# Peptides against a protein of PDB entry 3HUF: the designs that were tried, part 41

Target 1, 320 residues: chain A of PDB entry 3HUF
Amino acid sequence: MWIIEAEGDILKGKSRILFPGTYIVGRNVSDDSSHIQVISKSISKRHARFTILTPSEKDYFTGGPCEFEVKDLDTKFGTKVNEKVVGQNGDSYKEKDLKIQLGKCPFTINAYWRSMCIQFDNPEMLSQWASNLNLLGIPTGLRDSDATTHFVMNRQAGSSITVGTMYAFLKKTVIIDDSYLQYLSTVKESVIEDASLMPDALECFKNIIKNNDQFPSSPEDCINSLEGFSCAMLNTSSESHHLLELLGLRISTFMSLGDIDKELISKTDFVVLNNAVYDSEKISFPEGIFCLTIEQLWKIIIERNSRELISKEIERLKYA

## One batch from the design tools (peptide; aimed at target 1 K41 S42 F77)

Design b2_p19_2_s3 (made by RFdiffusion4, then SolubleMPNN; from b2_p19_2, 13 letters changed)
Fold by OpenDDE base, seed 3:
Structure b2_p19_2_s3 (fold): chain B 320 residues (1-320), chain A 19 residues (1-19)
Amino acid sequence: as target 1 above (320 residues)
Amino acid sequence: MKEEEEKIKKEILEEEKKR
């Protein structure tokens, strides 16, 4: 989201979130959802127009800002952004930091981009929330992205956490739920006068971890916990591969269970399968191979003695 | 520069005292 602050008390010592929309900036406007009052005799009654666009699909993958348009409203001394005069038709900015000078005012409005990108675990939740979140200037998507800051866990009561949730946890993404999204959707008007009223997702995340026994106390409890072990994985998802890498596993990939030869078996401690392949193929598993699902692996890695549990299970099945 | 900043600071503070 865009946040503005200013020097010399020209914004009355307050920070403000700018959501997607159009703002008239000037001395003789009243602060509301479409106006920014700036207190200075050096600033015109109506000085500039700020227009913030909704996030693009590219912004979800890059963590880039919503496009920030600045137009001078035919003022005597113009408007500058990053020491450059704004053009007659207005200019658009994709920089994360904007120093906005209004006329001859020596105090600047400082705009900075606070990155927030929300990944969803399922398309139904994305379809429900994307419009509202985009109106907050928050990029949304389904696919993994290095720019993702938050992950929406699907709350099905009594279900195991998904691979997406496991991976989001290990990569230190802030896991949130529908209750946080609901709260986030209600604060739009309250943060106009005080950007600090933006809800902290870390409190929601702490409560999710504390109340769900499927999470370890920290990602650090699981990261590299299986260092030195080797697995084979069916090439089904990049997310499953990245999850196993974060566990410190050496990973071999195969396209079918029939591609598991004696050489691969000799170099592999266990085989990781998805639930559908595990359930359909469990009768046809080669003898002497430890096969498990990602969810079965997760139940082991959250235990304090995960390395001992994995070692015992490998021994049980290799010598059976 | 500094004298103009101090002048504008005084003017802002006087405008705030009138609210």
Scores: peptide ipSAE 0.024, ipTM 0.516, DockQ to the pose 0.183
OpenDDE base, seeds 1, 2, 4, 5: peptide ipSAE 0.018, 0.000, 0.020, 0.019; ipTM 0.519, 0.220, 0.480, 0.514; seeds 4, 5 fail the geometry check

Design b2_p19_2_s4 (made by RFdiffusion4, then SolubleMPNN; from b2_p19_2, 15 letters changed)
Fold by OpenDDE base, seed 3:
Parts: structure tokens; C-alpha cells; sequence
Structure b2_p19_2_s4 (fold): chain B 320 residues (1-320), chain A 19 residues (1-19)
């Protein structure tokens, strides 16, 4: 989301979140959802228009800002952004930092982008929340992204955490729930005057982790915990592959269980399967190799003695 | 082997539940 601050107390010492929308900026406007008051004798009554667009799909993958349009409202001394005069028709900016100079005001409005990109594990939850979050200037999506800052865990009481949730945890994404999304949706009016009223996702995350025994105390407890082991997996999920990489595993991929030959068995400590393949093919598993689901592997890796547990199991099945 | 693998998976699951 965009945050504005200003030098020389021209914004009354306040920081403000700018959500997608249009703002009239000037000396004689009153602060509200569509106006930004700036206190300087050098600023016009109505000086500039800021227009912040809703996030694009590309912004979800890049963590780029919502497009920031600046238009001068035909003022005597114009408007500058990053020392460049704003064109007569207005200019659009995708830079994460904007120094906005209104006329001859010696103090700048500093706009900076606070990156927030919310990944959803469930398409139904995305469909419920995407519109509201986009109106906050928050990019949303289902796919993994290097720009992802937050991950929405579905609250199904008594279900195992998904591979997406496991991966989000290991990559140090802040895991949030529907309660946090609800809270985010309600703050839109309160943050007009104080950007610090934005809810802290880290508190929500800490509470989720504390109250769910399916999480280790930290990602660091699991990252590279299986370094030196080798696994094979079906080439079915990029998230599953990335999860196993974060565990420090050497990964071989195969297209079907029929591709598991003696050579692969000789080089592999265990085979990782999804639940559907595990349940359907359990009777046909190759002899002499340990096959487990990602969820079964997760239950092992969250144990303090995960390496010992895996080693004992590999030995037991190779020599049995 | 498959029966033994399932017993160990249960044992790991029971150890996890004791935390």
C-alpha cells in the first residue's frame, strides 16, 4: 500500500495510507477519503490530484506498487515528482519511492510503497476477499510468488495443513487467517489519519503458530533439516518441489510410479507422494523403497530428532 | 515391509500427539 509522509509538518506530523482511489491535494481541502490537506502558504487551494489504481495481476508477482498518477491542477508553480515537472496531462509512476513537490513548497510529500501481497491457498477464499483487498491496494493470487508477504490459511478445524501452508511457513511468509482479513477490511476509515493503525499481521501469525501443533517453533527448525538425504517425487507440484528443496533434500523427479527403476531406488532414500497417489497406488509401491506423503514427511520434520527418525526408517526398509 | 512401514508411520504420529 502507499504511505505518505511529509517534511516540515505540512501533513501535521501524520503518516497516511493511500488506498486505490482519487485524492485532491491542497491547502483548502479537509482530510477525508478523497482529500489530503497540506499546510503551506506556497501550496494552492487545490494543487494536485493523486490517483492510485487498484493492483494489477503483475503486481502480485513483482511486489510492485499500485500505479500512482499525479496531475497538477493548473497551478502557478506546478507539481514535481522526483525533481521532474509533472506533465500537463499528468504522469503515472511505478517507482516505490516518490518525492512530490507542490509548487514552491520547500518541503516534499514522501510517498513510499509498503509491499503486501497476499497468497490464498483456496480459490473460494480468494473469490471472497480479493475485491476488498484490492480496494486496499493489496495484490492477491493463488500461485506462489517471490513477492508474497502473507499467506491465508484456511481454518478447517481438524484438517492437516496443506503443502501450500507448509511451504509458506518455511519461506517465512506471514501466515494469516480469515480473522485477520476481516480486521484489515474494517480499518480503511481509521487509517486515514494514522497509518500506524494498520493491523499487525505478525501478532495474528504468532497466535496461529502457538495454537497449532502442526507447526514447528520456527522455519529454521526445518530448513535444511534433511540435508544429505535424497528423495524422488512425482512432477506434480512446484510448491511440493520447493518445499522439499527448503528441507535440504536432493530431489529426483519422475512422471509415474512405473518410472521408479532399480537405478532410482539405489540413489534415493525415500519417495514423496501426494495423498491421492499414495492412497490409490499403495498396493503397487516398489519393493525396497520407503514411500511417504508430504504430510507424513512434515510430521517427521517437525520432530526434534527428524534426521534420526528418517535414518532409522531408511535402514529398516533397505535391509528388511 | 508395507505393514511395518504403516506401523512406523503410526508410531511417528503417536509421538507427535504426545507434545
Amino acid sequence: as target 1 above (320 residues)
Amino acid sequence: KKKEEEEIKKEILEEHKKR
Scores: peptide ipSAE 0.025, ipTM 0.578, DockQ to the pose 0.005
OpenDDE base, seeds 1, 2, 4, 5: peptide ipSAE 0.013, 0.023, 0.021, 0.024; ipTM 0.349, 0.542, 0.501, 0.525; seed 4 fails the geometry check

Design b2_p19_3_s3 (made by RFdiffusion4, then SolubleMPNN; its pose is not in this set)
Fold by OpenDDE base, seed 2:
Order: C-alpha cells, then sequence, then structure tokens
Structure b2_p19_3_s3 (fold): chain B 320 residues (1-320), chain A 19 residues (1-19)
C-alpha cells in the first residue's frame, strides 16, 4: 500500500494510507477519502491530483507498487516528483519512494510503498476476496510468489492443512484466515488519517498456530529437520518439491511408480506420494521401501523426535 | 536547533510566496 507522510507539519503530523483512487491535493480542500489537505501558503487551493491504480498481475509476482500518477492542476509553480517537474499531462511513477514537492513549498510529501501481497490456497476464496483487496492496493493470486507476504489458509473444519499451508509456514509467510480479511476490509475508513491502525496480521497468525495442533511451534523446528535423508517423489507440484527441500531432504524425481527401480531404491530412504497415487496403488508399492504421503510426512515432522520416527520406519521395512 | 531551522525554512518559504 502507499503511505504518505510530510515534513514541516504540512500534513498535520498525519500518516495516510492512499488506497487505489483519485485524490485532489491542495491548501483549500478538506481531508476525506478523495482529498488531501496540505497546510502551506506556497500551495495552490487545488494544487495536484494523485491517482493510484489497482494492482497489476505483475505486481503480485514482483511486489512492485501500484502505479502512482501525479498531475499538476495548472499551478503557477508546478509540481515536482523526485526533483523532476511533472509533465503537462501528468506523469506515472513505479518507484517505491516518491518525494513530492508542491510549488515552492520548502517541505515535501514523502510517499513510500509498504509491500503487502496475499496468496490464496483456494480459488473460491480468491474469487470472493480479490476485488476488495485490490481496491485496498493489495495484489492477490494463487501461485507461489517470492513477493508473497501473507497466505490465506482455507478453514475447512476437521481437514488436514494443505501442502500450500505447510510450505507457506516453512517460508515464514504470515498465515491469515477469513477473519483477518474481514477485519482488513472494515478498517479502510479508519486508516485514512492514521496508517498505524492497520490490523496486525501477526496476531491473527499467532492465534491460528496456537489453536491448531497441526503446526509446530516455529518453522525453525522443521527446517532442515530431515537433513541427511533421501527421498523420491512424483514430479507433480513445485510446491511439494520446495517443501521437501526446506526439510533438508535430498530429492529424486520419478514420473510413475514403475520408474522406481533397484538403483533408485538403493539411494532412497522413502518415497513421497500424492494422496491419489497412495490410495490407488497401495498394493503395487515397491518392496523394501517406505512409501508415505506429504500429509503423513508432515505429521512425523511436527513431532520432536521426527528423525527417530522416520529412522524406525525405514529400519522396519529394511528387515521385513 | 531543529525548531529554529524549521522556522527559518518557514520564513524563507513565506518570503518566496510574496514574490
Amino acid sequence: as target 1 above (320 residues)
Amino acid sequence: KEKEEEEKKKEEGEKLEKE
């Protein structure tokens, strides 16, 4: 989201969130959802127009700012952004930091981008929330992104956490739920005058982890916990592969259970399967190898003695 | 000192507005 602050009390010491939309900036406007009062005699009654665009799809992957347009309203002394005069038709900016000078005012408006990018695990929840979140200047999507700051866990009561949720947790992404999204949607008016009134996602995350026994105490308890073990996995999802890498596993990939030969078995401690393959092909598992799902592996990893548990299962099948 | 520099910048700004 864009946040503005200013020097010399020209914004009355207020820090404002600028959501996507249009703002008239000037000396003789009243602060509201579409106006920014700036207190200086050097500033025109109506000096500039700021327009913030909604996030692009590219912004979701890059964590880039919403486009910030500045237009001078035909003022005597113009408007500058980053020491450059704004063009007659206005200019658009994608920099994360903007120093905006209105006319001859000795004090500047400082605009900075605070990154917030929300990944959804469920397409139905994305469809429900994306429009509202985009109107807050928050990029949203389903795919893994290095720009992701928050991950929406699907609350299905009584279901195991998804691979996406497991991976988001290990990546140290802030896991949130629908309750946080609802709260975030309601604060839009209250944060106009004080950007500090944004809801704390970390509190939501702490509550999720505390109330769900499927999470370890910290990501650090699981990261590299399986260092020195080797697994084979079906080449089905990038997220599953990255999850297993974060556990410290050496990973081999295969395309079918028939590709699991004696050579692969000799180098592999266990095989990770998706639920569909695990349930359909239980009878055709290779002899002498431990096969499990990611969800079964996760249940072992969250235990304090995860290494001993896995070692015991490997040994049991080696002597069987 | 910071308040005096801000007041000086304010006075310089006010002079530039009368021109």
Scores: peptide ipSAE 0.021, ipTM 0.565, DockQ to the pose 0.089
OpenDDE base, seeds 1, 3, 4, 5: peptide ipSAE 0.020, 0.019, 0.021, 0.019; ipTM 0.546, 0.545, 0.536, 0.541

Design b2_p19_4 (made by RFdiffusion4)
Pose (drawn by RFdiffusion4):
Structure b2_p19_4 (pose): chain A 301 residues (1-255, 262-274, 288-320), chain P 19 residues (1-19)
Amino acid sequence: MWIIEAEGDILKGKSRILFPGTYIVGRNVSDDSSHIQVISKSISKRHARFTILTPSEKDYFTGGPCEFEVKDLDTKFGTKVNEKVVGQNGDSYKEKDLKIQLGKCPFTINAYWRSMCIQFDNPEMLSQWASNLNLLGIPTGLRDSDATTHFVMNRQAGSSITVGTMYAFLKKTVIIDDSYLQYLSTVKESVIEDASLMPDALECFKNIIKNNDQFPSSPEDCINSLEGFSCAMLNTSSESHHLLELLGLRISTFMKELISKTDFVVLNGIFCLTIEQLWKIIIERNSRELISKEIERLKYA
Amino acid sequence: EEEEKEEEEEKMEKEEEEE
């Protein structure tokens, strides 16, 4: 999401989260959902228009920002963005850091992008919530992405968690649920400061894993719990390979040395396991000679 | 006109820096 703040007291010492839409910025304008007051001698009463475009699907995968546009409103002293004078017809920016000078004001409005891309575990969930989050400047998607910062698990309806959830937990993504999304549906009309929505997501995550038999205490105890072991799988996607790597496994991808060197086969007279079955063991017992002894029992037998 | 405009801009910069 986009945030602005400034040095001096030109934004009254406050920061602000800017959603997709348009803002009029100027000396004689009141701070509301569509105006930003910036007080300085050389800033025109109505000085600049900031237009933030809604996100594209590609930004969910790249982590790129919503397009930020600035128009100078035929002002006395002009507008610059990163030291470039804003021409008529305005300019658009896809960088993550923007220094915006209004008139000859010695203090710049500093706009910066905070990473936030939300992965859903369920297509019906994505369709229900995507438009809401896109209007806040939050890209969403279903497939794996390296720019994902949060993962929405399905309602844990007294049932096993999905591989997408296990993977998000291991790569240290913040896991959230419907209750946090309901909170996000509250905030479009609001004028709130930098980092206003982020800590609630962490609180939601910390509460989810408490008293939960689908999760251990931390991603740290899960990571490299199966070191010394090896495995094999058919056409392993880079995500499943990375998931198994995070467990400390040695992996051999296939399209005498696939059988005796390899301790077990991970799926989607050889011994086979699903990742769902492997997760049950990855939690269960205690030590390295216990939590990896049940997996060593399933191999010999 | 260009010189006056530059002088006005310099003056405004000085006034902004005084505060």

Design b2_p19_4_s1 (made by RFdiffusion4, then SolubleMPNN; from b2_p19_4, 9 letters changed)
Fold by OpenDDE base, seed 3:
Structure b2_p19_4_s1 (fold): chain B 320 residues (1-320), chain A 19 residues (1-19)
Amino acid sequence: as target 1 above (320 residues)
Amino acid sequence: MEEEKKKLEEEMKKELLSE
């Protein structure tokens, strides 16, 4: 989201979130959803127009800002952004930091981008929330991205956490739920006057982790916990591969269970499968290899003695 | 430049207090 602040009390000492939309900026406007009052004798009654676009699909992957358009409203002394005069037709900016000078005012409006990109675990939740979040200037998507700051966990009561949730946790992404999204949808009016009223997702995250026994106390408890072990996995998802890498595993990939030869078995401690393949193929597993699901592996890695537990299971199945 | 900035800040504070 875009946040503005200024020196010299020209914004009354307040910071403000700018959501996607159009704002008239000037001395003789009242602060509301479409106006920004700036207090200075050097600023015109109506000085500039700010237009913030909704996030693009590209912004979800890059974590880049919503496009920020500035137009001078034919003022005597013009408007500058990053020391450059704004053109007559307006200019668009994608920099994360904008220093906006209105006329001869010695104080600048500083606009900065606060990154927030929300990944969803399922398309249904994305479909429900994407429009509202985009209107807050928050990029949304389903695919893994290095720009993701938040991950929406699907609340299925009594179900195991998904691979996406496991990976989000290990990546130190802030896990949130529908309750946080509901809260975000209500703050739009309150944050006009005070950007500090933006809800902290860390409190929601702490509550989720505290109340769910499927999470360890920290990502650090699991990261590299299986260092020195080797696994093979079916080439099904990039997220599953990245999850296993974060556990410190050496990973080999195969296309089918039939591709698991004696050489692979000799170098592999266990095989990781998805639930569908595990359930369908459990009767045809190669002899002398330990096969498990990611969910079964997760149950092992959240235990304090995870290395001992996995070693015992490997030994049990290699010699059975 | 710093003295002019400070003088302008004081003038702006006076204006904010007079409204």
Scores: peptide ipSAE 0.013, ipTM 0.379, DockQ to the pose 0.067
OpenDDE base, seeds 1, 2, 4, 5: peptide ipSAE 0.012, 0.000, 0.000, 0.000; ipTM 0.375, 0.193, 0.301, 0.301; seed 2 fails the geometry check

Design b2_p19_4_s2 (made by RFdiffusion4, then SolubleMPNN; from b2_p19_4, 8 letters changed)
Fold by OpenDDE base, seed 2:
Structure b2_p19_4_s2 (fold): chain B 320 residues (1-320), chain A 19 residues (1-19)
Amino acid sequence: as target 1 above (320 residues)
Amino acid sequence: SSIKKKLEEEKMKKEELEE
């Protein structure tokens, strides 16, 4: 989201969130959803127009800012952004930090980008919320992204957490739910005057973790917890692979269960399967190999004695 | 720098540069 602040009390000492939309900036405008009052005699009554675009798909992957357009409203002394005069037709900016000078005012408006990118685990929830979140200047998507700051878990009461949720937790993404999204939707009017009124997702996250026994106390309890073990997995999911890497596992990939030869068995402590393959192929598992699902592995890794539990299962099957 | 900016703003306030 874009946040503005200013020197010399020209914004009355307030910070403001700028959502996607158009703002008239000047001395003789009243602060509202489409106007920004700036208190200086060196600023025109109506000085500039700011236009913030909705996020692009690229912004979701890069964590880049919503495009910020500045137009001077035919003022005598013009408008500058980052010491450059704004062109007659307006200019667009993708920098994360903008120093906006209105006319000869010695005090600048400082605009800075606070990154917030929300990944969804469920396409139905994305379809429901994407439009509203984009109107807040928040990029949204389904695919994993290094720019992701928040992850929306699917609230199916009584279901196991998904691999996406497990991975989001381990990569230290703030996990949120529909209740937080509902709260965000209401804040648009209240945060106009004070950017600090933006709801803290960490409280929502803490409540999710506290109330769900499927989460460990921290990601650090699980990261590298299986260091020194090796696994084999089907080359089916990038998120599953990254999850196993964060556990500290050495990973071998195979295309089919038929590719699990004696050589692979000799180098592998256990095999990770998806639920469908695990349920269909239980009878055909190679002898002497511990096969499990990611969900079964997760139940083990959240235990304090995860390494001992895995070792016992490996030993049990070697002597069988 | 902050004092200089304040002095410049006060000067402009006196010069009644109404645009």
Scores: peptide ipSAE 0.034, ipTM 0.621, DockQ to the pose 0.075
OpenDDE base, seeds 1, 3, 4, 5: peptide ipSAE 0.026, 0.028, 0.030, 0.024; ipTM 0.582, 0.572, 0.591, 0.433

Design b2_p19_4_s3 (made by RFdiffusion4, then SolubleMPNN; from b2_p19_4, 8 letters changed)
Fold by OpenDDE base, seed 1:
Structure b2_p19_4_s3 (fold): chain B 320 residues (1-320), chain A 19 residues (1-19)
Amino acid sequence: as target 1 above (320 residues)
Amino acid sequence: DKEEKEKEEEEMKKELLKE
């Protein structure tokens, strides 16, 4: 989201969130959803127009800002952004930090991009929430992205957490739920005057972890917990691969169970399978190797003695 | 200019005190 603050109390010492939309900026406007009052005699009554665009698909992957358009409203002394005079037709900016000077005002409005990108685990939830979140200037998507800051967990009562949720946790993404999204949707009007009134996603995240025994206490408890072990996996999702990498595993990939030869078995401590392959092919598992699902692996890695537990299972099957 | 900043700050303080 775009946040503005200013030097010299020209914004009355307040920070504002600029959601996608159009704002008239000037001395003689009243603060609302489409106006930004700036207190200075050096500023025109109506000085500039700011236009914040909705997020692009690219912004979800890059964590880039919503496009910020600035237009001078034919003022005597113009408008500058990053010490450059705004063109007569207005200019568009994709920089994360903008110093906006209105006329001869000696104080600048500082606009900065606070990164917030929400990944969804479920396409149905994305379809429900994407429009509202985009209107908050929040990029949304389904695929893993290095730019994601938040991950929406699908609450199914009594189900194991998904691989996406496991990976989001380990990569230190803030896990949120539908209750947080509902709260975010209501704050649009209340945060106009004070950007600090944004709901704390970390509180939601702490509550999720505390109330769900399927989470370890911290990502650090699991990161590199299986260092020194090797696994083989089916060429599955990138998230599954990245999850196993974060556990500190050496990973080999195979295309089918038939590709698991004696050479691969000799170099591999265990095989990770998806649920469908595990359930359908359990009778056809290679002899002398421990096969498990990611969900079964997760149940081991959340335990304090995960290394001992996995070692015992590996030994049990090597001698069976 | 430093002098222009100081003048504008004083004027803004006067405006903020009128609200």
Scores: peptide ipSAE 0.033, ipTM 0.629, DockQ to the pose 0.074
OpenDDE base, seeds 2, 3, 4, 5: peptide ipSAE 0.031, 0.030, 0.033, 0.030; ipTM 0.629, 0.623, 0.642, 0.628

Design b2_p19_4_s4 (made by RFdiffusion4, then SolubleMPNN; from b2_p19_4, 9 letters changed)
Fold by OpenDDE base, seed 3:
Structure b2_p19_4_s4 (fold): chain B 320 residues (1-320), chain A 19 residues (1-19)
Amino acid sequence: as target 1 above (320 residues)
Amino acid sequence: EKEEKEKEEKEMLEEELKK
């Protein structure tokens, strides 16, 4: 989201969130959802127009800002952004930091981008929330992104957490739920005068982790916990591969269970499968190798003695 | 000259905030 603040108290000492939309900036406007009052005699009554676009799909993957357009409203002394005069037709900016000078005012408006990108675990929740979140200037998507700051966990009571949720946790992404999204959607008007009123997701995250026994106390408890072990996995998902890498595993990939030869078995401690393959192929598993699902692996990983537990299972099946 | 303008703007802001 874009946040503005200003030098010399020309914004009344307040920070403000700018959501996607159009704002008239000037001395003789009243602060509302479409106007920004700036208190200076050196600026025009109506000085500039700011237009913030909704997030693009690219912004979800890059964590880049919503496009920020600035237009001077034919003022005597113009408008500058990052020491450059704004062109007659206006200019668009994708920089994360904008120093906006209105006329000859010695005090600048500073705009900065607070990155927030929300990944969803399922398409149904994305479809439900994407429009509202985009209107807050928040990029949304389903796929893993290095720019992802928040991950929406689907609350199905009694279900195991998904691979996406496991990976989001280990990546130190802030896991949130539908209750947080609901709260976030309601604060739009309250943050006009005070950007600090934007809800902090960290409290929601702490509560989710504390109240769910499927999570360890921290990602650090699991990261590299299986260092020195080797696994093989079916090349099915990038998230599963990245999850296993964060556990410190050496990973070999195969295309089918038939590709698991004696050489692979000799170099591999266990095979990781998805639920569908595990359930369908359970009768045809190669002899002398420990096969488990990611969910079964996760149940071992969250235990304090995870290394001992996995070693016992490996030994049990190698000598069987 | 910049400090003088900043002082003038500050004085003007203080006058506007008192209205």
Scores: peptide ipSAE 0.083, ipTM 0.760, DockQ to the pose 0.080
OpenDDE base, seeds 1, 2, 4, 5: peptide ipSAE 0.076, 0.077, 0.078, 0.057; ipTM 0.754, 0.755, 0.753, 0.730

Design b2_p19_5_s1 (made by RFdiffusion4, then SolubleMPNN; its pose is not in this set)
Fold by OpenDDE base, seed 4:
Structure b2_p19_5_s1 (fold): chain B 320 residues (1-320), chain A 19 residues (1-19)
Amino acid sequence: as target 1 above (320 residues)
Amino acid sequence: SAEEEKEKKLEKEYEELEK
């Protein structure tokens, strides 16, 4: 989201979140959802127009800011952004930091982008929330991205956490739920007055982890916990591959169970499958190899003795 | 401060434009 602050108390010492929309900026406007009052005698009554666009799909992958447009409202001394005079038709900016000078005002408005990109675990939740979050200037998507800062877990009562949730946890993404999204929807008016009223997602995350026994104590407990072991996986999910990599596994990929020959078995400690393949092919598993689902693996790796548990299962099946 | 004096000078320039 865009946040503005200013020197010399020209914003009354307040930080403000700018959501997507249009703002008239000047001395003689009242702060509301479409106006930003600037307290300086060195600016016009109506000085500039700020327009923040909704996030693009590209912004989700890059973690870049919503496009920030600035137009001078035909003022005597103009408007500058990053020491450059704004053109007569307005200019658009994608920089994460904007120093905005209104006329000859000695103090500047500092706009900075606080990166917030929310990944969703399922398309239904994305469909429900994406529009509202985009109107807050928050990029949203389903695919993993290095720019993702938050991950919305699907709360299905009695189900295991998804691979997406597991991976989000291990990559140290802040896991949130629908309660946090609901809270975000309520702050829109209050954050106009005080940007510090933005809810802390880390508190939500801590509560989720504390109240769910399917999470380990920390990501560090699981990262590289299976270093030295080798697995084979069906080439079905990139997230699954990245998850196994974070566990420190050496990974071989195959396209079908028929590709698991004696040579692969000799080099592989266990085979990781998705639930659908595991359930359908359980009767056709190669002899002498330990096959498990990612969810079954997760149940092992969250245990403190995960290495010993895996070793015992491998030994049991190699000598059976 | 020198900045406040500049601001007061600029204030006069803007007040003259609004007349």
Scores: peptide ipSAE 0.164, ipTM 0.823, DockQ to the pose 0.084
OpenDDE base, seeds 1, 2, 3, 5: peptide ipSAE 0.163, 0.006, 0.152, 0.161; ipTM 0.813, 0.268, 0.803, 0.816

Design b2_p19_5_s2 (made by RFdiffusion4, then SolubleMPNN; its pose is not in this set)
Fold by OpenDDE base, seed 4:
Structure b2_p19_5_s2 (fold): chain B 320 residues (1-320), chain A 19 residues (1-19)
Amino acid sequence: as target 1 above (320 residues)
Amino acid sequence: SEEKKKEEELEKEYKKLEE
């Protein structure tokens, strides 16, 4: 989201979130959803127009800002952004930091991008929330992104957490739920006056972890917990691969269960499968190797003695 | 402050433009 603050109390010492939309900026406007009052004698009554675009799909992957357009409203002394005069037709900016000078005002408006990118685990939830979140200037998507700051877990009552949720947790992404998204939607008007009124996602995250026994106490308890073990995985998802890497596993990939030869078995402690393959192919598993799902692996990893538990299962099947 | 004096001078320039 874009946040503005200013020097010399020209914004009354307040930080303001700018959502996607159009704002008239000037001395003689009243603060509302489309106006920004600037308290300076050196600024025109109506000085500039700020237009913030909704996030692009690219912004989700890069964590880049919503496009920020500035137009001078035909003022005598013009408008500058990052020491450059704004052109007659306006200019567009993709920099994360903008120093906006209105006319000859000695104080600048500082606009900065606070990165918030929300990944959804479920396409249906994305479809429900994407439009509203985009109107808050929050990029949204389904795919894993290095720019992802928040992850919306799919809450199905009584279901195990998804691989996406597991991976988000290990990446130290802030896991949130629909309650947080609802709260974000309600604060839009109140946040106009004070950007500090944005809800704390970390509190939501702490509550989710505390109230769900499927999470370990911290990501650090699981990261590299299986260092020294080797697994083989069906080449199905990049997310599953990255999850296993974060556990410290050496990973071999195969395309089919038939590719699991004696050589692979000799180098592999266990095989990780998705639920669909595990359920359908259980009868055709190679003898003498421990096969489990990512969900079953997760249940072991969240235990304090995960290494001992896995070692026992490996030994049990090698000698069966 | 020097900045406030400069701002007061600028106010006079801006007022002349609003007339």
Scores: peptide ipSAE 0.111, ipTM 0.778, DockQ to the pose 0.083
OpenDDE base, seeds 1, 2, 3, 5: peptide ipSAE 0.107, 0.083, 0.070, 0.079; ipTM 0.768, 0.735, 0.729, 0.741

